# Ledger of designs, part 18: peptides against a protein of PDB entry 5EFW

Target 1, 141 residues: chain A of PDB entry 5EFW
Amino acid sequence: TTLERIEKNFVITDPRLPDNPIIFASDSFLQLTEYSREEILGRNARFLQGPETDRATVRKIRDAIDNQTEVTVQLINYTKSGKKFWNLFHLQPMRDQKGDVQYFIGVQLDGTEHVRDAAEREGVMLIKKTAENIDEAAKEL

## One batch from the design tools (peptide; aimed at target 1 K139)

Design b1_p16_4_s3 (made by RFdiffusion4, then SolubleMPNN; from b1_p16_4, 12 letters changed)
Fold by OpenDDE base, seed 4:
Structure b1_p16_4_s3 (fold): chain B 141 residues (1-141), chain A 16 residues (1-16)
Amino acid sequence: as target 1 above (141 residues)
Amino acid sequence: SSLEELIKKAKELYEK
């Protein structure tokens, strides 16, 4: 579909379902993570975490979900084959016309290393902009 | 839409 083929790594999750499962994933996300769509739909995105994933960072993500707020973090994630990558991750709620949270948009920018300073700022701007674009696109579906 | 269909499917499969 058009949304799935957006050349950005992203997922949409449904916090109104048990364990906030992924209900939508872009083709790029599947390529990045090495999973098929069937393997990840209906699952919580925590399958990307592994031994070196910082638990404090994960807690920040969980807190954002619970508080229905946005968050931007960098964390170690793992592909299906076990390859580590640094994930500059942005999460934000998708709200309806009344302002109520319906979904979450998660955008991933992958890298071989932790980004800092100007590179991080640039990446953050990119993934936030991407999330907004996805939000707009999804609302038009 | 495709997204709507996916959402519907997800709810059917995982909503309790």
Scores: peptide ipSAE 0.028, ipTM 0.659, DockQ to the pose 0.033
OpenDDE base, seeds 1, 2, 3, 5: peptide ipSAE 0.027, 0.029, 0.021, 0.026; ipTM 0.647, 0.630, 0.598, 0.624; seeds 1, 2 fail the geometry check

Design b1_p16_4_s4 (made by RFdiffusion4, then SolubleMPNN; from b1_p16_4, 12 letters changed)
Fold by OpenDDE base, seed 2:
Structure b1_p16_4_s4 (fold): chain B 141 residues (1-141), chain A 16 residues (1-16)
Amino acid sequence: as target 1 above (141 residues)
Amino acid sequence: SNLEKLIEKAKELYSK
């Protein structure tokens, strides 16, 4: 599909379904995480977490979902093969014309290192812009 | 749309 072919790492989740499962994933996301689409659709994205994933950071993500707000964090994630990567992650709600949350957009920028300063600012700018593009694209479908 | 189809499939999955 057109949305799936966007060359960015992202998922769309549905908080109105039990456990906020992934309902959409880009090809790039599948390549990054080493999962097939069949393996991840219908699952909560927590399968990306592992031993070195900071629990406090995960709680920030949870809080944002519960409060229906956006959040940007960096956390350790794991591929299917167990490979660690630093995930500069941005999450934001997708709202309808009345302002009600319908979905969440999650955008992942992968890297081998935790980023700081200018690199972090650039990454944040990129993933936020990506999220907005996805929001617009999804609403046009 | 493609997204709508995926959403409907997800809803069916969790309708039980």
Scores: peptide ipSAE 0.038, ipTM 0.655, DockQ to the pose 0.032
OpenDDE base, seeds 1, 3, 4, 5: peptide ipSAE 0.028, 0.064, 0.028, 0.031; ipTM 0.651, 0.653, 0.661, 0.664; seed 3 fails the geometry check

Design b1_p16_5 (made by RFdiffusion4)
Pose (drawn by RFdiffusion4):
Structure b1_p16_5 (pose): chain A 141 residues (1-141), chain P 16 residues (1-16)
Amino acid sequence: as target 1 above (141 residues)
Amino acid sequence: SSPRFLEDKALAESKV
């Protein structure tokens, strides 16, 4: 299917279920994070966080979800085995024609450090176009 | 439509 043919890291969550769980995770996201589908479907994506994760950054994500809007940030995430990586992360809601939120889309891009300038602009462009591709691929669900 | 999405969604809902 088209959703499966999207070769990027991403997860989709359902805010209408308690605690906004993951209902779909990309093949690339699972192998990057070393988790399986059985392990993480039904879980909130906060399991990616840990000791060196910036709390104010996590706060900006919580607020954006509460307000039902988009956010782009960078933060430290961990794999299942505990390896550290920087995550250039973009979040956006999918809405129906009346504007009601159906799901959240999250797209991840791994790095070894915080990026800025042109490197950040390129990464943001890639993850925002991917989110639009995901929204278009899942509009009937 | 995506069968994979529906399967994944059904598995996730079973845990919540």

Design b1_p16_5_s1 (made by RFdiffusion4, then SolubleMPNN; from b1_p16_5, 6 letters changed)
Fold by OpenDDE base, seed 1:
Structure b1_p16_5_s1 (fold): chain B 141 residues (1-141), chain A 16 residues (1-16)
Amino acid sequence: as target 1 above (141 residues)
Amino acid sequence: MSEKFLEDLELARSKV
């Protein structure tokens, strides 16, 4: 679909289903992570985590979901083949017109190294803007 | 774009 071909790394999850599974993934996300769409749809995104993924950072993500808030973190993720990459990750709720959470939008910026300072700020602005664009596309009916 | 997006989300949700 046109949505899948958006040239950004993102997923959409459904917190109304058990374990907040991925219900949508962009082609770019699949290419980054080396998974097929069939391998990830219906699963919680935690399969990207591994031995060097910081547990405190993961807890921040969990807390944001539980509290229905946005969060931006940077963490180690793993491809299907086991390759490590730094993921600058932004998550935010997608709310309906009544303000109820329907979905979460997760946007990823991949990198070989941990980014800091101006590069990190630029990346954060990019992934937040991407999330807002996805959210607006859903609301502009 | 918006209408198609919502349809895609609904379809995706139904497949999970």
Scores: peptide ipSAE 0.119, ipTM 0.743, DockQ to the pose 0.300
OpenDDE base, seeds 2, 3, 4, 5: peptide ipSAE 0.086, 0.092, 0.075, 0.075; ipTM 0.714, 0.701, 0.702, 0.712; seed 5 fails the geometry check

Design b1_p16_5_s2 (made by RFdiffusion4, then SolubleMPNN; from b1_p16_5, 6 letters changed)
Fold by OpenDDE base, seed 4:
Structure b1_p16_5_s2 (fold): chain B 141 residues (1-141), chain A 16 residues (1-16)
Amino acid sequence: as target 1 above (141 residues)
Amino acid sequence: MSERFLEDLELARAKV
């Protein structure tokens, strides 16, 4: 499976570059967020945040990046047009052969609604599995 | 190797 053929919402970021910018975004992600590749490549993903985005949740994401760990959260994000959506988001480090963090993989559930209970658990399993698929595909690069 | 990924990576790097 090639990276660009994974039909899921995801980005890859590079923590070794200033401000951990997006270095790859799936076509589905671009469609979801209403941005072009040119608009978001090289930017930190915080452009998805807005007034109603919970800062405590954002801090969890920041902590995971700093600690080089995975995290799964739900937070309000905004499209380019300003439309709010609930983002069930999973982030995990992609490690090289030495075990060092090379990139981060961020996966967003296809749905835009706040999911709870069984639906949330199912969504979490899905985006985590997707992240693993992306990790495998990216390692072939 | 994904040509798309390499292209995007280089574009991203050029912007930071």
Scores: peptide ipSAE 0.701, ipTM 0.946, DockQ to the pose 0.780
OpenDDE base, seeds 1, 2, 3, 5: peptide ipSAE 0.054, 0.058, 0.062, 0.060; ipTM 0.684, 0.697, 0.697, 0.699; seed 1 fails the geometry check

Design b1_p16_5_s3 (made by RFdiffusion4, then SolubleMPNN; from b1_p16_5, 6 letters changed)
Fold by OpenDDE base, seed 1:
Structure b1_p16_5_s3 (fold): chain B 141 residues (1-141), chain A 16 residues (1-16)
Amino acid sequence: as target 1 above (141 residues)
Amino acid sequence: MSEKFLEDRELAEAKV
């Protein structure tokens, strides 16, 4: 689909289903994580976490989902082959015309190092803008 | 082994 071909790393999840599974993933996300689409659809995104993933950071993501709010964090994620990368991650709810949450949009900016200061601010602006673009594109489907 | 079991449990419990 046109949405899959957006050249950004992102997923869409369905909080109305048990365990908030991934229902959509971009081609770029699959390339980054080394998974096929069939391997990740219907699963919770926690499979990207591993030993060095900070649990307090993961709790911030969980709290945002539970409270139906947005959050931006950096955390260690792992590819299928076990390679570590820093994920500058933004999550936000996708709401219908009545304001009810239908989905969550998750956007990932990958890097070899934890980013700070100006680089972090630039990355945050980029992934937030990406999430807004995805929200608009998904409404047209 | 014990550390791996704890890590696996934490991963399973850490909903995203």
Scores: peptide ipSAE 0.066, ipTM 0.621, DockQ to the pose 0.027
OpenDDE base, seeds 2, 3, 4, 5: peptide ipSAE 0.056, 0.065, 0.061, 0.064; ipTM 0.612, 0.610, 0.606, 0.615

Design b1_p16_5_s4 (made by RFdiffusion4, then SolubleMPNN; from b1_p16_5 with S1M P3E S14A)
Fold by OpenDDE base, seed 3:
Structure b1_p16_5_s4 (fold): chain B 141 residues (1-141), chain A 16 residues (1-16)
Amino acid sequence: as target 1 above (141 residues)
Amino acid sequence: MSERFLEDKALAEAKV
């Protein structure tokens, strides 16, 4: 599968560049967040955070990146226009043939509502599966 | 290699 043909909300970041910037954003992600490609590429994804974004949750994301592990959280994000939305977010490293971290894959659930219990579990399974699909597609690059 | 990915990566690298 070609990377840009995956019709889900996701970004790819490059931890080997300063501040782990976004190097690819799906069209769906751009639509969700109301940004253009030019406005997002080269920036750290923290611009989606705002006043009501939980700092402890943000720290979990930071720790996962620093430790090169995966994490799944829900947090409040903001669109370009300032609209709040709940983001069920999954992040995982993409490793090269040698096992070294090459990129990070970030996936956002299609919905913008806070989900709980069974709905959350189903959403988590979906975004994790999406991340694996992205990983496979990215290996073809 | 995806043309879109190459373009986006190049743009990102230029901004860093």
Scores: peptide ipSAE 0.743, ipTM 0.955, DockQ to the pose 0.787
OpenDDE base, seeds 1, 2, 4, 5: peptide ipSAE 0.742, 0.737, 0.735, 0.741; ipTM 0.954, 0.952, 0.952, 0.953; seed 4 fails the geometry check

Design b1_p16_6 (made by RFdiffusion4)
Pose (drawn by RFdiffusion4):
Structure b1_p16_6 (pose): chain A 141 residues (1-141), chain P 16 residues (1-16)
Amino acid sequence: as target 1 above (141 residues)
Amino acid sequence: MEALDEELEEEKEAAE
């Protein structure tokens, strides 16, 4: 299917279920994070967080979800085995024609450090185009 | 959907 043909890291969540769980995770996201589908489907994506994760940054994500809007941030995430990586993360809701939120889309891009300038602009362009591709691929669900 | 599939193939070729 088209959703499976999207070669990026991403997860899709359902805010209408308690605690906004993951309902779909990309093949690339699972192998990057070392988790399986059986392990993480039904879980809130906060399991990616840990000791060196910036709390104010997590706060900005919480607020953006509460307000049902988009956010782009960078933060430290961990794999299943505990390896650290920087995550250039973009979040956006999928809405129906009346504007009601159906799902949240999250797209991840791994790095070894915080990026800025041109490197950040390129990474943001990649993850925002991917989110639009995901929204278009999942519009009937 | 066919247009999105074609665009994804072009993006893949451009990345290679």

Design b1_p16_6_s1 (made by RFdiffusion4, then SolubleMPNN; from b1_p16_6, 7 letters changed)
Fold by OpenDDE base, seed 5:
Formats: structure tokens, C-alpha cells, sequence
Structure b1_p16_6_s1 (fold): chain B 141 residues (1-141), chain A 16 residues (1-16)
């Protein structure tokens, strides 16, 4: 399945470039966040953060990038218009054939409320599965 | 250069 056919909210970032910029954004992600593709590409995903974004949660994301590990968190993000949403976010490294980290895959499940219990478990399963699909699709490019 | 890195570099060159 081509990367462009994945109808989910996601980005791919390049940690080998300065400040780990977004190098790919799905159409759904652009719609969710209210940004154009031109406004997104080449930027670090931190522009989604705002006043109510939990800084300890953001540190977990940063630590996962620095350590080249996966993380799953929920945080407040903001659209371009300043609308808040709860983002159930999964990040994982995408590795090349040598096992070196090439990219990060970020998958977003949006919601009006913080998801808990069964809904959280289902959401986590969905975004992790989506990340695996993206990893497979990106290897075909 | 991977396809996605190439596309990003092309976009950056268009913005300069």
C-alpha cells in the first residue's frame, strides 16, 4: 500500500536534519490541524503545542526521539485556528536495512476528550497498527 | 537520497 493511500493522521520526520523536521504529512493530518502542506513541511511538529500542552508529556516525546525509541502519550494540541484537541499520539523510529534510524513516524488520534480505559486501549492499538502500515509503505518508496 | 528527503530538499530550494 502506498504511503499516500493511508487515510490516517500521520507525519514522517527526519532526525538527521536540523530540528527533526516533518518531511511528510498525510492529507488527514493537514485537515485535522488546519495547516497547508507548505506550512508543515520542513518544520518541527512542536507548532501543535500550546498553553495547555503538558510539558512533562512533551519531554517524554523528546526523550523517545533522543533515545531512538517508541512512545505513546496523550496531549493537548492546537489547530491553526487555536482549537484544542486531545491527541493520542504514537511515535516510533523507522529503521533502514542496516538498522539505523532513518525517520520517525508520528500517528495522531484526535478527540474532544481525553480517552481512557477501553477507548484508550483501542486507540493505542489503532495508532500502533497504523504506524506499522506506514513503516511498510515507506520501505517501498 | 531517499524519495522523501529529495522531495523536502526540492521544496526548500523552491522557497529560497
Amino acid sequence: as target 1 above (141 residues)
Amino acid sequence: MEKLEKELEEERLEEE
Scores: peptide ipSAE 0.015, ipTM 0.512, DockQ to the pose 0.029
OpenDDE base, seeds 1, 2, 3, 4: peptide ipSAE 0.014, 0.009, 0.014, 0.009; ipTM 0.489, 0.506, 0.487, 0.473

Design b1_p16_6_s2 (made by RFdiffusion4, then SolubleMPNN; from b1_p16_6, 6 letters changed)
Fold by OpenDDE base, seed 3:
Structure b1_p16_6_s2 (fold): chain B 141 residues (1-141), chain A 16 residues (1-16)
Amino acid sequence: as target 1 above (141 residues)
Amino acid sequence: MEELLKELEEEKKEEE
């Protein structure tokens, strides 16, 4: 599909369904995480978490979902094969014309290293802009 | 997006 072929790492989730499952995943996201689309769709994104994933950071993500706000964090995630990577992650709500939250967009920076300083600032700007672009594109589908 | 979701759901049903 057109949405899945966007050359960025992202997912779209549906908070109106039980456990806020992933309803779309980009090809790039599948490549990054080493999962098939069939393994991802219908699941909560928590399967990317593991032993070294910081629980306080996970709580920030949960709070953002519960409060219907955006958040940007870095956290340890794991591929299907168990490889660790640092995920610079941005999440934001997708709202309808009434302002009600319909979906969440999650964008992951293409990289495996914990980024700092200028590199982090650049990465944050990139993933935020990417999320806005996905928001606009998804509304047309 | 809702139309795309419907297409994906239909494809899934056809594969079952």
Scores: peptide ipSAE 0.023, ipTM 0.516, DockQ to the pose 0.032; fails the geometry check
OpenDDE base, seeds 1, 2, 4, 5: peptide ipSAE 0.022, 0.020, 0.019, 0.021; ipTM 0.598, 0.590, 0.568, 0.560; seeds 1, 2, 4, 5 fail the geometry check

Design b1_p16_6_s3 (made by RFdiffusion4, then SolubleMPNN; from b1_p16_6, 5 letters changed)
Fold by OpenDDE base, seed 1:
Structure b1_p16_6_s3 (fold): chain B 141 residues (1-141), chain A 16 residues (1-16)
Amino acid sequence: as target 1 above (141 residues)
Amino acid sequence: MEELLEELEEEEEEEE
């Protein structure tokens, strides 16, 4: 689809289904994570976590889902081959015309290092803007 | 890797 070809790492999840599964992933996200689309569709995004993933950061993501709010965090994620990367992650709800949450948009900025200061601010602006563009593109479908 | 994912999934289900 046109949405899959957006040159950004992102997923769309459905919180109305059990365990908030991934229902959509960009081609860039598949390339980053080294998974096929078939391996990830219908699963929760927790398969990206591993031994060095900070549990208190994961709890902030869960709290944002439960409260239907946005969150921005950095966490260690793992590719299918077990390569670690720093994920600057932004999550936000996608709402319908009534204001009800239909989906979540998750945007990932990958890096070899934890980003700080000016680089973090730039990354946060980029992933937030990307999430807004995805929200608009998904409403036209 | 699968066992660690199962442990993380079980811990996440116990905290819900």
Scores: peptide ipSAE 0.018, ipTM 0.531, DockQ to the pose 0.017
OpenDDE base, seeds 2, 3, 4, 5: peptide ipSAE 0.006, 0.012, 0.006, 0.006; ipTM 0.406, 0.486, 0.413, 0.404

Design b1_p16_6_s4 (made by RFdiffusion4, then SolubleMPNN; from b1_p16_6, 7 letters changed)
Fold by OpenDDE base, seed 4:
Structure b1_p16_6_s4 (fold): chain B 141 residues (1-141), chain A 16 residues (1-16)
Amino acid sequence: as target 1 above (141 residues)
Amino acid sequence: MEELLKKLEEEKKKEE
């Protein structure tokens, strides 16, 4: 689909379904994580977590979902083959005209390195802007 | 607002 071909790493999840499953994943996200679309859809994104994933950071993500707020974090994730990567991740709700949350957009920065300082700030700006673009694109379908 | 999944499925059908 047009949305799938957006050259950014992102997923869309449905918090109205049990366990907030991924309902959409970009081609880039699949390439990053080394999963097929069939392996991703319908699952909670926690499959990316592993031994070195910081539990406190994961809780921040969970809290954002529960509170229907946005969050930006950086955490260790794992590809299907077990490769570790630093995931600078931004999550924000997608709201309808009434302001009710219908979905969440999750965007992952390109690359696998732990970013700091100016590079992190730049990355955060990029993934936040990307999330807004995805929100707009999804609503225009 | 139509559900996103429905919109995506419709788009996929058009691409096929």
Scores: peptide ipSAE 0.276, ipTM 0.797, DockQ to the pose 0.044
OpenDDE base, seeds 1, 2, 3, 5: peptide ipSAE 0.257, 0.270, 0.111, 0.234; ipTM 0.787, 0.795, 0.703, 0.783

Design b1_p16_7 (made by RFdiffusion4)
Pose (drawn by RFdiffusion4):
Structure b1_p16_7 (pose): chain A 141 residues (1-141), chain P 16 residues (1-16)
Amino acid sequence: as target 1 above (141 residues)
Amino acid sequence: SPELDRLEEELEEMRA
């Protein structure tokens, strides 16, 4: 299917279920994070976080979800085995024609450090176009 | 970048 043909790291969550769980995770996201589908479907994506994760950054994500809007941030995430990576993360809601939120889309791009300038602009362009592709691929669900 | 161009083309094909 088209959703499975999207070669990027991403997860989709359902805010209508308690605690906004992951209902779909990309093949690339699972192998990057070393988790399986059985392990993480039904879980909130906060399991990616840990000791060196910036708390104010996590706060900006919480607030954006509460307000039902988009956010782009960078933060430290961990794989299943505990390896550290920087995550250039973009979040956006999928809405129906009336504007009601159906799901949240999250797209991840791994790095070894915080990026800025042109490197950040390129990464943001990649993850925002992917989110639009995901929204278009999942509009009937 | 060529990667971004491929994503834009893919989106145009999906909406065609």

Design b1_p16_7_s1 (made by RFdiffusion4, then SolubleMPNN; from b1_p16_7, 8 letters changed)
Fold by OpenDDE base, seed 3:
Structure b1_p16_7_s1 (fold): chain B 141 residues (1-141), chain A 16 residues (1-16)
Amino acid sequence: as target 1 above (141 residues)
Amino acid sequence: SEELEEIEKELEELKK
């Protein structure tokens, strides 16, 4: 589909379903994580976490979901093959015209390395902008 | 524009 072919790493989740499962994933995200679409759709994104994933950072993500707010973090995730990568990640709610949360948009930086300083700032700006682009598109529906 | 319209269409399908 058109959304799947967008050359950005992103997922859409549905907090109205049990355990906030992934309902959409871009091709780039699948390539990054080494999973097939069938393997991840309907699952909570926590399968990306592993032994070295910082639990405090995970809690920040959980809090953002529970509070229906946005968050930007960088954390260790794992591919299907077990390869560790640093995930610069931005999450924000997608709201309907009434302001109610329908979905969450999760965007991951293209790179897999830990980014710092100017590179991190640039990456944050990029993933936030990507999320906003998707959100704006949804609001026009 | 055109790409946006296609994205919106796909998002509409996701809502169903």
Scores: peptide ipSAE 0.027, ipTM 0.602, DockQ to the pose 0.067
OpenDDE base, seeds 1, 2, 4, 5: peptide ipSAE 0.025, 0.021, 0.023, 0.022; ipTM 0.595, 0.555, 0.550, 0.552; seeds 2, 5 fail the geometry check

Design b1_p16_7_s2 (made by RFdiffusion4, then SolubleMPNN; from b1_p16_7, 8 letters changed)
Fold by OpenDDE base, seed 1:
Structure b1_p16_7_s2 (fold): chain B 141 residues (1-141), chain A 16 residues (1-16)
Amino acid sequence: as target 1 above (141 residues)
Amino acid sequence: SKELEEIEKELEELKK
């Protein structure tokens, strides 16, 4: 689909379903993580975590979901083959016309290296803007 | 743009 072909790494999850599963993933995200769409749809994104994933950072993500707020973090994730990569991603709720949360949008930077300082700031701005674009597109319906 | 309209249509389907 056109949505899947957007050249950004992103997923959409459904917090109204048990364990907030992924309900959509872009082609770029699949390429990054080495998973097929069939392998990830319906699953919580925690399968990307591994031994060196910082648990405190994971808790920040969990807290954002629970509190229905946005969060931006960088943490170690793992591809299907077990390769480590740094995942800089932004997560924010997608709300309906009444203001109720329908989905979460997760946007990951298109790199695999740990980014710092100016590069990190630029990456954060990019993924936040991407998330807003997706959200606004939905609101304009 | 036409591309944006297609994206919006697919997002609408996700909301259903």
Scores: peptide ipSAE 0.026, ipTM 0.580, DockQ to the pose 0.068
OpenDDE base, seeds 2, 3, 4, 5: peptide ipSAE 0.028, 0.020, 0.026, 0.024; ipTM 0.633, 0.509, 0.629, 0.582; seeds 2, 4, 5 fail the geometry check

Design b1_p16_7_s3 (made by RFdiffusion4, then SolubleMPNN; from b1_p16_7, 9 letters changed)
Fold by OpenDDE base, seed 2:
Structure b1_p16_7_s3 (fold): chain B 141 residues (1-141), chain A 16 residues (1-16)
Amino acid sequence: as target 1 above (141 residues)
Amino acid sequence: SEELKEIEEELKKLKE
């Protein structure tokens, strides 16, 4: 689909369904994580976590979902083959006209390296802008 | 967002 072919790493999840499953995943996201679309859809994104994933950071993500707020973090994730990568991750709610949360948009920075300082700031700006673009694109579907 | 709604509905059915 047009949404899936957006050349950014992102997923859309549905918090109104049990366990907030992924309902959309971009082609780039699948390539980054080494999973097929069939392996991803319908699952909670926690399959990306592993032994070295900071649990406190994961809790920040969970809290943002529970509180229906946005959050930006950087955490260790794992590909299907078990390769570790640093994920600069931005999450924000997608709201309807009434302001109620319908979905969450999760955006992952291009690349797998840990970033700091100016590079991190630039990455944050990029993934936030991407999330806004995905929000607009999804509303057009 | 008809496509999103369709996928959402499919996921709901799988969890029933």
Scores: peptide ipSAE 0.039, ipTM 0.647, DockQ to the pose 0.027
OpenDDE base, seeds 1, 3, 4, 5: peptide ipSAE 0.029, 0.027, 0.024, 0.026; ipTM 0.603, 0.609, 0.620, 0.616

Design b1_p16_7_s4 (made by RFdiffusion4, then SolubleMPNN; from b1_p16_7, 9 letters changed)
Fold by OpenDDE base, seed 5:
Structure b1_p16_7_s4 (fold): chain B 141 residues (1-141), chain A 16 residues (1-16)
Amino acid sequence: as target 1 above (141 residues)
Amino acid sequence: SSELKEIEEELKKLKE
């Protein structure tokens, strides 16, 4: 689909379904994580986590979902093959006309390296802007 | 939105 072909790493999840599963994933996300679409659709995104993933950071993500707010974090994720990468991750709710949360948009920075300082700030701005663009695109579907 | 809704509906069916 047009949404899937957006050349950014992102997923859309549905908090109205049990365990907030991924319902949409970009081609880039699949390439980054080394999973097929079939392997990830319907699953919670926690499969990207592993031994070195900071649990406090994961809790921040969970809290944001529970509170229906946005959050930006950087955490270690793992590809299907077990390769570790630093994921600068932004999550925000996608709301309907009434303001109710329908979905969450999760955006991952294209790079796999840990970013700091100015680079991190730039990355944050990028993924936030990307999330807004995806929000608009998704609403056009 | 329609495509997302379709996917959502499919997922809901799987969870039922």
Scores: peptide ipSAE 0.037, ipTM 0.649, DockQ to the pose 0.027
OpenDDE base, seeds 1, 2, 3, 4: peptide ipSAE 0.028, 0.108, 0.030, 0.033; ipTM 0.616, 0.700, 0.630, 0.650; seeds 2, 4 fail the geometry check

Design b1_p16_8 (made by RFdiffusion4)
Pose (drawn by RFdiffusion4):
Structure b1_p16_8 (pose): chain A 141 residues (1-141), chain P 16 residues (1-16)
Amino acid sequence: as target 1 above (141 residues)
Amino acid sequence: TPLPKLDEEEMTAAIE
């Protein structure tokens, strides 16, 4: 299917279920994070976090979800085995024609450090176009 | 249609 043909890291969550769990995770996201589908479907994506994760950054994500809007941030995430990577992360809601939120889309891009300038602009462009592709691919669900 | 808000302590439970 088209959703499965999207070659990027991403997860989709359902905010209408308690604690906003993951209902779909991309093949690339699972192999990047070393988790399986059986391990993480039904879980909130906060399991990616850990000791060196910036608390205020996590707070900006919490607030954006509460307000039902988009956010783009960078933060430290961990794989299942505990390896550290920087995550250039973009979040956006999918809405129906009346504006009601159906799901959240999250797109991840791995790095070894915080990026800025042109490197950040390119990464943001990639993850925002991917989110639009995901929204278009999942509009009937 | 409204949505529930997220819990602050759950969002940061693993952070130091």

Design b1_p16_8_s1 (made by RFdiffusion4, then SolubleMPNN; from b1_p16_8, 9 letters changed)
Fold by OpenDDE base, seed 5:
Structure b1_p16_8_s1 (fold): chain B 141 residues (1-141), chain A 16 residues (1-16)
Amino acid sequence: as target 1 above (141 residues)
Amino acid sequence: MSLAKEDEEKATENIK
């Protein structure tokens, strides 16, 4: 599918199901996080959090979901093996023709450091553009 | 007790 051809780290979640589970994950996301598709489908993405994940940042994500808005943050995530990475993360709702939220799109830019200034702005532009591409591709589903 | 509260807080927090 067009969606499968997007070579970026991303997931799609379904807020209409209990606990907003992941319903789609890109191959790149699986490689990054070291999980199989079977291990993550049907789960809330919170399993990527760990001891050094900032709770206030996680609350911003939760609030965006609850309010059905977009958010962009950086937070510590963990792979299956326990490796830490900085996740520049963008989340936005995918809406139907009536304007109702159907899914959330989550896009990740991974790194070994917290990015700032021009590098952060560039990363944000990239992940937002990716989210728009996913939104368009997902309309074919 | 603190770990249980942290786990509960983590469980109530959505996504990555």
Scores: peptide ipSAE 0.083, ipTM 0.636, DockQ to the pose 0.110
OpenDDE base, seeds 1, 2, 3, 4: peptide ipSAE 0.070, 0.073, 0.054, 0.029; ipTM 0.660, 0.665, 0.691, 0.674; seed 3 fails the geometry check

